# Ledger of designs, part 81: peptides against a protein of PDB entry 3HUF

Target 1, 320 residues: chain A of PDB entry 3HUF
Amino acid sequence: MWIIEAEGDILKGKSRILFPGTYIVGRNVSDDSSHIQVISKSISKRHARFTILTPSEKDYFTGGPCEFEVKDLDTKFGTKVNEKVVGQNGDSYKEKDLKIQLGKCPFTINAYWRSMCIQFDNPEMLSQWASNLNLLGIPTGLRDSDATTHFVMNRQAGSSITVGTMYAFLKKTVIIDDSYLQYLSTVKESVIEDASLMPDALECFKNIIKNNDQFPSSPEDCINSLEGFSCAMLNTSSESHHLLELLGLRISTFMSLGDIDKELISKTDFVVLNNAVYDSEKISFPEGIFCLTIEQLWKIIIERNSRELISKEIERLKYA

## One batch from the design tools (peptide; made by RFdiffusion4, then SolubleMPNN)

Design b2_p16_2_s2 (from b2_p16_2, 8 letters changed)
Fold by OpenDDE base, seed 3:
Structure b2_p16_2_s2 (fold): chain B 320 residues (1-320), chain A 16 residues (1-16)
Amino acid sequence: as target 1 above (320 residues)
Amino acid sequence: SEKEEEDKEEEEEYAK
C-alpha cells in the first residue's frame, strides 16, 4: 500500500494510506476518499492530481508498488517528484519511495510503499476476494511468489493443512484467514485519517497458530530439522520440493515409481509422495523403502523428536 | 522585509 507523510505539519501530522484511485491535492480541498488537504501558503488551492493504479500481475511476483501517477494542475511553480519536474502531461512512477514537492513549499510529501502481497491456496477464494483486495492496492495470486507476505489458509474444519499452508508457514509468510480479509475490507474509510488503523495480520496469524495443533510453535522448529536425511520425490514443480528443501533434506527426483531402482533406494532414506499417487499405487510400492505422503511427513516433523521418529520408521521397513 | 514582501506576493498569487 502507498503511505504518505510530510514534514512541517503540512499534512497535519497525519500519515495516510492511499488506495488505488484519484486524489486532488491542494490547500483548499477537504480530506476525503478523493482529496488530500495540504496546509501551506506556497501550495495552490488545487495543486496536483495523484492517481494510484490497481496492482498489476507483475506486482504480485515482484512485490513492486502500484503505479503512482502525478500530474501538476497547471500551477505557477509546478510539482517535483524526486527532484525532477513533473512533465506537462503528468508522469508515472514505480519507485518505492517518492519525495513530492508542491511548488515552492519547503516541506515535501513523502510517499513510501508498504509491501503486501496475498497468496491464496485455492482459486475459489481468490475469485471471491481478488477484486476487493486489488482495490486496496494489494496484489493477489495463486502461484508461489517470493514477494508474498501473506497466505490465506482455507478454513476446513477437521482437515489436514495443505502443502501450500505448510510451505507458507516454513517460509515465514504470515498465515491469515477469511476473517482477516473481512476486516481488511472495513478499514478503507478509517485509514484516511490514520494509517496506523490498518489491521495487523500478525494477530490473526498468532490466533491461527495457537488454536491449531497442526502447527509447530515456530518455523525455526522445523527448518533443517531433517538435515542429513535423503528423500526421493516425483519431479513436480510443486511447493512440495521447496518444502522438503526447507526441512534440510537431500532430494532426488524421479518421473514415475518405476524409475525407483536399487541405486536410488540405496541412497534414499524415504520416498515422499502426494496423496493421489500414494492412494493409487500403494500396492505397487518398491520393497525395502519407506513411502509416505507429505501430510504424513508433516505429522512427524511437528513432533519434538522428529529425527528419532523418522529414523525409527526407516529402520522398521528395512527389516520388514 | 524582503521575505515579508515575498510572502505577501505568494499570498496574493495563490489567492487568485
Scores: peptide ipSAE 0.035, ipTM 0.692, DockQ to the pose 0.115
Fold by OpenDDE base, seed 4:
Structure b2_p16_2_s2 (fold): chain B 320 residues (1-320), chain A 16 residues (1-16)
Amino acid sequence: as target 1 above (320 residues)
Amino acid sequence: SEKEEEDKEEEEEYAK
């Protein structure tokens, strides 16, 4: 989201969030959802127009800011952004930091991009929330992104957490739920005057983890916890692979259970399968190898003695 | 003060 602040109390010492939309900036406007009052004698009554675009798909992957357009409203001394005069037709900016100088005002409006990029685990949840979040200037998507700051967990009572949720946790993404999204949607008007009224996602995350026994106390408890072990996995999802890498596993990939030869077995401690393959092929598992699902593996790795538990399972099947 | 006059002239200029 874009946040503006200014020196010299020209914004009354307040920081505010600029959501996607159009703002008239000037001395003789009243602060609201479409106006930004600036207090300086050197500022025109109506000085500039700021237009913030909704996030693009590219912004979701890059963590780039919503496009920020600045237009001078034909003022005598113009408007500058990053020490460059704004063109007559206005200019657009994709920099994360904008120093906006209105006329001869000695104080600048500083606009900065606070990265917030929300990944959804479920397409239905994305469909429900994407429009509202985009109108807050928050990029959203389903696919994994290096720019992802938050991950929406779907609350399904009695279901195991998804691989996406597991991976989001281990990569230290802030896991949030629908309650946070609801709260985020309600603050839109209140944050006009005070950007600090934005809800803290970390508190939501802490509450989710505390109240759900499917999570370890910290990602650090699981990261590299299986260092020195090796697994083979069916080439199913990138998230599954990345999850296993974060556990410190050496990973081999295969296309079918038939590809699991004696050589692979000799180098592999266990085989990780998806639920569908595990359930369908359970009767046809190779002899002498431990096969489990990611969800079964997760249940082991969240235990304090995960290495011991896995070692026991491996030994049990090697000598059977 | 000279500064108050400059401030007033600036206000009048931006008031147009």
Scores: peptide ipSAE 0.046, ipTM 0.710, DockQ to the pose 0.115
Fold by OpenDDE base, seed 5:
Structure b2_p16_2_s2 (fold): chain B 320 residues (1-320), chain A 16 residues (1-16)
Amino acid sequence: as target 1 above (320 residues)
Amino acid sequence: SEKEEEDKEEEEEYAK
């Protein structure tokens, strides 16, 4: 999201969030969803127009800012952004930091981009919330992204957490739920005067972890917890692969259970399968190897003695 | 001072 602040009292000493939309900036405007009052004698009644675009799909993957357009409203002394005069037709900016000078005002408006990218685990929830979040200047998507800052957990009562949720947790992404999204949708008016009124996602995250026994105490308890072990997995999910890498596993890939030969078994401690393959092919599992799902592995990994537990299962099957 | 006159002229112009 874009945040503006200014030196001196020209913004009344407050920071403001700018959502996608158009703002008239000037001395004689009243603060609302489309106006920014700036208090200085050196600023025109209506001085500039700020236009913030909705996030692009690219912004979700890069964590880049919503495009920020500035137009001078035919003022005598013009408008500058980063010491450059704004062109007659306006200019667009993709920099994360903008120093905006209105006329001869000795104080500048500083605009800065706070990165917030929300990944969804569930496509139905994305479809429900994406439009509202985009109107807040928040990029949204389903696919894993290095720019992801928040992850929406799918709340199905009594269901195991998904691989996406597991991976998001291990990546130290802030896990949120629909309650936080609902709260975000209500703050649009309150943050006009004070950007600090933005809801804290960390409180939501703490509550989620506290109320769900499927989470370990910290990501650090699980990261590299299986260092020294080797697994094989179906070459079907990149997210599953990255999750297993974060556990410190050496990973071999195969295309079918029939590709699990004696050589692979000799180098592998256990096989990780998706639920569909596990359920359908349980009777045809290779002999002498421990096969489990990611969800079953997660149930082991969240235990304090995870290494001992998995070692016992490996030994049980190698010598059976 | 010239600066105070410029500042007044600027204030008057922004007041229009």
Scores: peptide ipSAE 0.045, ipTM 0.707, DockQ to the pose 0.157
Fold by OpenDDE base, seed 2:
Structure b2_p16_2_s2 (fold): chain B 320 residues (1-320), chain A 16 residues (1-16)
Amino acid sequence: as target 1 above (320 residues)
Amino acid sequence: SEKEEEDKEEEEEYAK
């Protein structure tokens, strides 16, 4: 989201969020959803127009800002952005920091990008919320992104957490739920006068972790917790692979259960399977191999003695 | 006063 602030009390000492939309900026306008009052004798009654675009798909992957357009409204002394005069037709900016000078005003409006990028675990939730979040200037998507700051957990009562949720947790992404999204949708008007009133997602995250025994106390309890162990995995999901890497596992990939030969068995401590393969093929598993799902592995990992637990299971099956 | 004239000139200069 874009936030503006200014020196010399020209914004009355307040910070403001600029959501996607158009704003008239000037001395003789009243603060509302489409106007920004600036208090200076050196600023025109109607000085500039700011236009914030909705986020692009590219912004979801890069964490880049919503495009910021500035147009001077035919003022005597013009408008500058980052010491450059705004062109007659207006200019567009993708920089994360903008210093906006209105005429000869000695104080600048400082615009800065606060990164928020929300990943969804399922397409249904994305379809429900994406439009509203985009109107807040928040990029949204389903795919993993290095720019992701928040992850929406699908709360189905009584279900295990998904691999996506597990991975988001280990990546130290702020996990949120639909209650937080609902709250975000209501604050749009209240944050116009004070950007600090934006709800903190960390409080939602803390509540999710406290109320769900499927989470460890911290990501650090799980990261590299299985260092020194080796696994084989069916090449099904990049997210599952990245999750296993964050656990400190050495990973071998295979394309089918038929590719599990004596050599692979000798080099691996356990085999990780998806639920469908585990349920269908459990009768046909090779002897002397510990096979488990990601969800079964996660239940071991969240325990304080995870290394001992997994070692006991490996030994039990080698000597059976 | 000179200051009221300067304030008026500034108000006129920025009256757009």
Scores: peptide ipSAE 0.045, ipTM 0.703, DockQ to the pose 0.160

Design b2_p16_2_s3 (from b2_p16_2, 7 letters changed)
Fold by OpenDDE base, seed 1:
Structure b2_p16_2_s3 (fold): chain B 320 residues (1-320), chain A 16 residues (1-16)
Amino acid sequence: as target 1 above (320 residues)
Amino acid sequence: KEKEKEDEEEEEFYKE
């Protein structure tokens, strides 16, 4: 989201979040959802118009800012952005940092992009929340993205956490829930005057982790915890592959259980399968191979002695 | 008229 602050108390020492929308900026406007009062004698009553666009699909993958449009309202001394005079028809900016000078005001409005990008674990929740979050200037999506800062956990009572949730946790993404999304929607007006009133997602995250025994204490407890082990996995999910990489595993991929030959077996400690393949093919597993699901692997990984537990299972099946 | 007054107020401020 865009945040503005200014030097010389021209914004009354306030830091504001600018959501997607249009703002009239000037000396003789009242601070609200569509106006930014700037206190300087050198600024026109109505000096500039700021327009922030909603996030694009590209912004979800790049973590780029919402497009920021600046138009001078035909003032005598004009408007500058990053020392460049704004054109007569206005200009659009995609830089993460904007120094906006109104007329000859010796103090600038500093606009900066705070990255917030929310991934959803399921399409139903995305469909429910995407529009509201986009109106907050927050890009949203389902696919894995390096720009993801927050991850919405699916609250299915009594179910194991999803692979997406496991991976989000290991990536050190802030895991949030529907309660946090609801809270975000309610505070929109309050954060106009003070950007510090933005709800702390880390508090929500801490509460989720503390109250759910399916999470380890930290991602660092799991990252590289299986270094030195080798696995084979069915080439099904990029998230699953990346999850196993974060565990420090050497990964071999195969396309079908029929591709699990003696050579692959000789190079692997265990085989990771999805639930569907595990349940359907468990009767056809080759002897002497340790096969498990990602969920079964996760249950081992969250234990403090994960390496010992896996070693015991590997040994049990090699000598069986 | 209002715009001309705004431009004049801006000019006076920058002469100080």
Scores: peptide ipSAE 0.028, ipTM 0.686, DockQ to the pose 0.405
Fold by OpenDDE base, seed 2:
Structure b2_p16_2_s3 (fold): chain B 320 residues (1-320), chain A 16 residues (1-16)
Amino acid sequence: as target 1 above (320 residues)
Amino acid sequence: KEKEKEDEEEEEFYKE
């Protein structure tokens, strides 16, 4: 989201969130959803127009800002952005920091981008919320991205957490739920006067972890906890691969159970399967190897003695 | 005329 602040009390000492939309900026406008009052004698009654675009698909992957357009409203002294005069037709900016000078005003409006990108685990929830979040200047998507700051967990009562949720947790992404999204939808008007009123997702995240026994106390408890072990991964997602990497596992990826020969068994501590393959092929598992699902592995990894638990299961099956 | 007068008031302030 874009946040503006200024020195010299020209913004009355307030910070403001600028959501996607159009704003008339000047001395003789009243602060509202489409106007920004700037208090200086050197600023025209109607000085500039700011237009913030909705996030692009590219912004979801890059964490880049919503496009910021500035147009001078035919003022005597013009408008500058980053010390450059705004062109007659207006200019567009993708920089994360903008110093906006109105006329000869000695104080600048400082606009800065606060990165917030929300990944959804569920396409139905994305479909429900994407439009509203984009109107807040928040890029949204389903695919994993290094720019993601928040992850929406699906609250299905009684369901296990998904691999996406497990991976988001280990990546230290702030996990949120639909209750937080509902809260975000209500703050749009309240944050016009004070950008500090933006809700903190960390409190929501802490409450999710505290109230769900499927989460460890911290990601650090799980990261590299299985260092030195080797697994074979069959018919799992890319997120599953990345999750297993964050656990510190050496991973071999195979296309079918038929690729598991005696040589592979000798080098592999356990095999990770998706639920469908595990349920269908459990009768055909090779002897002398521990096979489990990613969800079963997660139940072990969240325990304080995860290494000892896995070692015992491996030993039990080698000597059976 | 109103715009010219507003622009003049802005110039006088910077001459002081």
Scores: peptide ipSAE 0.027, ipTM 0.672, DockQ to the pose 0.392
Fold by OpenDDE base, seed 3:
Structure b2_p16_2_s3 (fold): chain B 320 residues (1-320), chain A 16 residues (1-16)
Amino acid sequence: as target 1 above (320 residues)
Amino acid sequence: KEKEKEDEEEEEFYKE
C-alpha cells in the first residue's frame, strides 16, 4: 500500500494510507476519501491530483507498487516528484519512494510503498476476495511468488493443512484467514486519518498457529531438519519440491512410478507421493522402498524427534 | 504583491 507522510507539519503530523483512487491535494480541501489537505503558504488551494491505480498481475510477482500518477493542477509554481518537474499532462511513477514537492513548499510529501501481496491457496477464495483486496492496493494471486507477504489459509474443519500452507509457513510468510480479510475491509475508512490503524497480520498469524496443532512452534524447527536424507518425488508440484528443499532433502524427480528403478531405490531413503497417486498405487508400490504422502511426512516433521522417527520408518520397510 | 495576496488569502482561511 502507499503511505504518505510529510515534514514540517504540512500533513498535521499524520501518516495516511492511499488506496487506489483519485485524490485532490491542496491547502483548501477537507481530508476525506478523495482529498488530502496540505497546510503551507506556497501551496495552492487545489494544487495537485494523485491517482493510484489498482495492482497489476505483474505487481503480484514483483511486489512492485501500484502505479502512482501525479498531475499538477495548473499551479503557478508547479509540482515536482524526485526533484523532477511533473509534465503538463501528468506523469506516472513506479518507484517505491516518491518525494513530492508542491510549489515552493520547503517541506516534501514523502510517499513510500509498503509491500503487501496476498497468495490464496484456492481459486474460490481468490475469486471471492480479489476485487476487494485490489481496491485496497493489495496484489493477489494463486501461484507461488517471491513477493508474497501473506498467505490465506483455507480453514476446512477437520482437514489437514495443505502443501501450500506448509510451504508458506516454512517460507516465513504470514499466514492469515478469511477473518483477517474481513477485518481489513472494515478499517478502510479509519486508516485515512491514521495509517497505524492498519490491522497487524502478525497477531492473526500468532492466533492461527497457537490454535492449530498441525503447526510447529516455528519454521526454524523444520527448516533443514531432514538434512542428509534423500527423497524421490513425482514432478507434479513446484510447491511440493520447494517444501522438500526447505526441509534440507536431496530430491530426485521422476515422471511415473515405473521410473523407480533399483538405482533410484539405492540412492533414495523414501518416496514422496501426492494423495491421489498414493491411494491409487498403494498396492503396487515397489518392494524395499518407503512411500509416503507430503501430509504423512509433515506429521513426522512437526515432531521434535523427526529424524529418529523417519529413520525408524525407513529401516522398518527396507527389511520387510 | 502576489505573495502578499497569497499570505492575505491564507490569513483569511485560518481566521474562518
Scores: peptide ipSAE 0.022, ipTM 0.617, DockQ to the pose 0.196
Fold by OpenDDE base, seed 4:
Structure b2_p16_2_s3 (fold): chain B 320 residues (1-320), chain A 16 residues (1-16)
Amino acid sequence: as target 1 above (320 residues)
Amino acid sequence: KEKEKEDEEEEEFYKE
């Protein structure tokens, strides 16, 4: 989201979130959802127009800001952004930090991008929330992104956490739920004058982790916990691969259970399967190798003695 | 009064 602050009390010492939309900026406007009052003698009654665009798909992957357009409203002294005069037709900016000078005002409005990119695990939930979140200037998507700051956990009562949730946890993404999204939807009006009123997602995250025994105490408890072990996996999910890498596993990929030959077995401690393959092919598992689902592996990993547990299962099947 | 003064100060500032 875009946040504006200013020196010299020209914004009355307030920090403000700029959601996607259009703002008239000037001395003689009243602060509301479409106006920003700036207090200085050198600022015109109506000085500039700010237009923040909704996030692009690219912004979700890059963590780039919503496009920020600045137009001078034909003022005597003009408007500058990063010491450059705004063009007569306005200019658009993709920099994460903007110093906006209105006229001869000695103090600048500092606009900065606070990164918030929300990944969804469920496409239906994305479909439900994407429009509202985009109107808050929050990029949203389903795919993994290095720019992802938050991950929406799908709350299915009584189900195991998804691979996406496991991976989000291990990569230290803030896991949130629908309750946090509901809260975000309510703040739009309240944060106009105080950007500090934005809810802290870390509190939501802490509550999710504390109240769900399927999470370890920290990602650090699981990261590299299986270092030195080797697995084979079906080449079906990038998230599954990255999850297993974060566990410190050496990974071999295969396309079918029939590709698990003696050579692969010789270098592999266990085979990781998705639920569908595990359930359908259980009768056809190769002899002499331990096959498990990612969810079964996760249940082992969250235990403090995960290495000992997995070693026992491997040994049990080598001598069976 | 404050608004009138600010408007006068703006007009003076923009005359220089």
Scores: peptide ipSAE 0.024, ipTM 0.643, DockQ to the pose 0.215; fails the geometry check

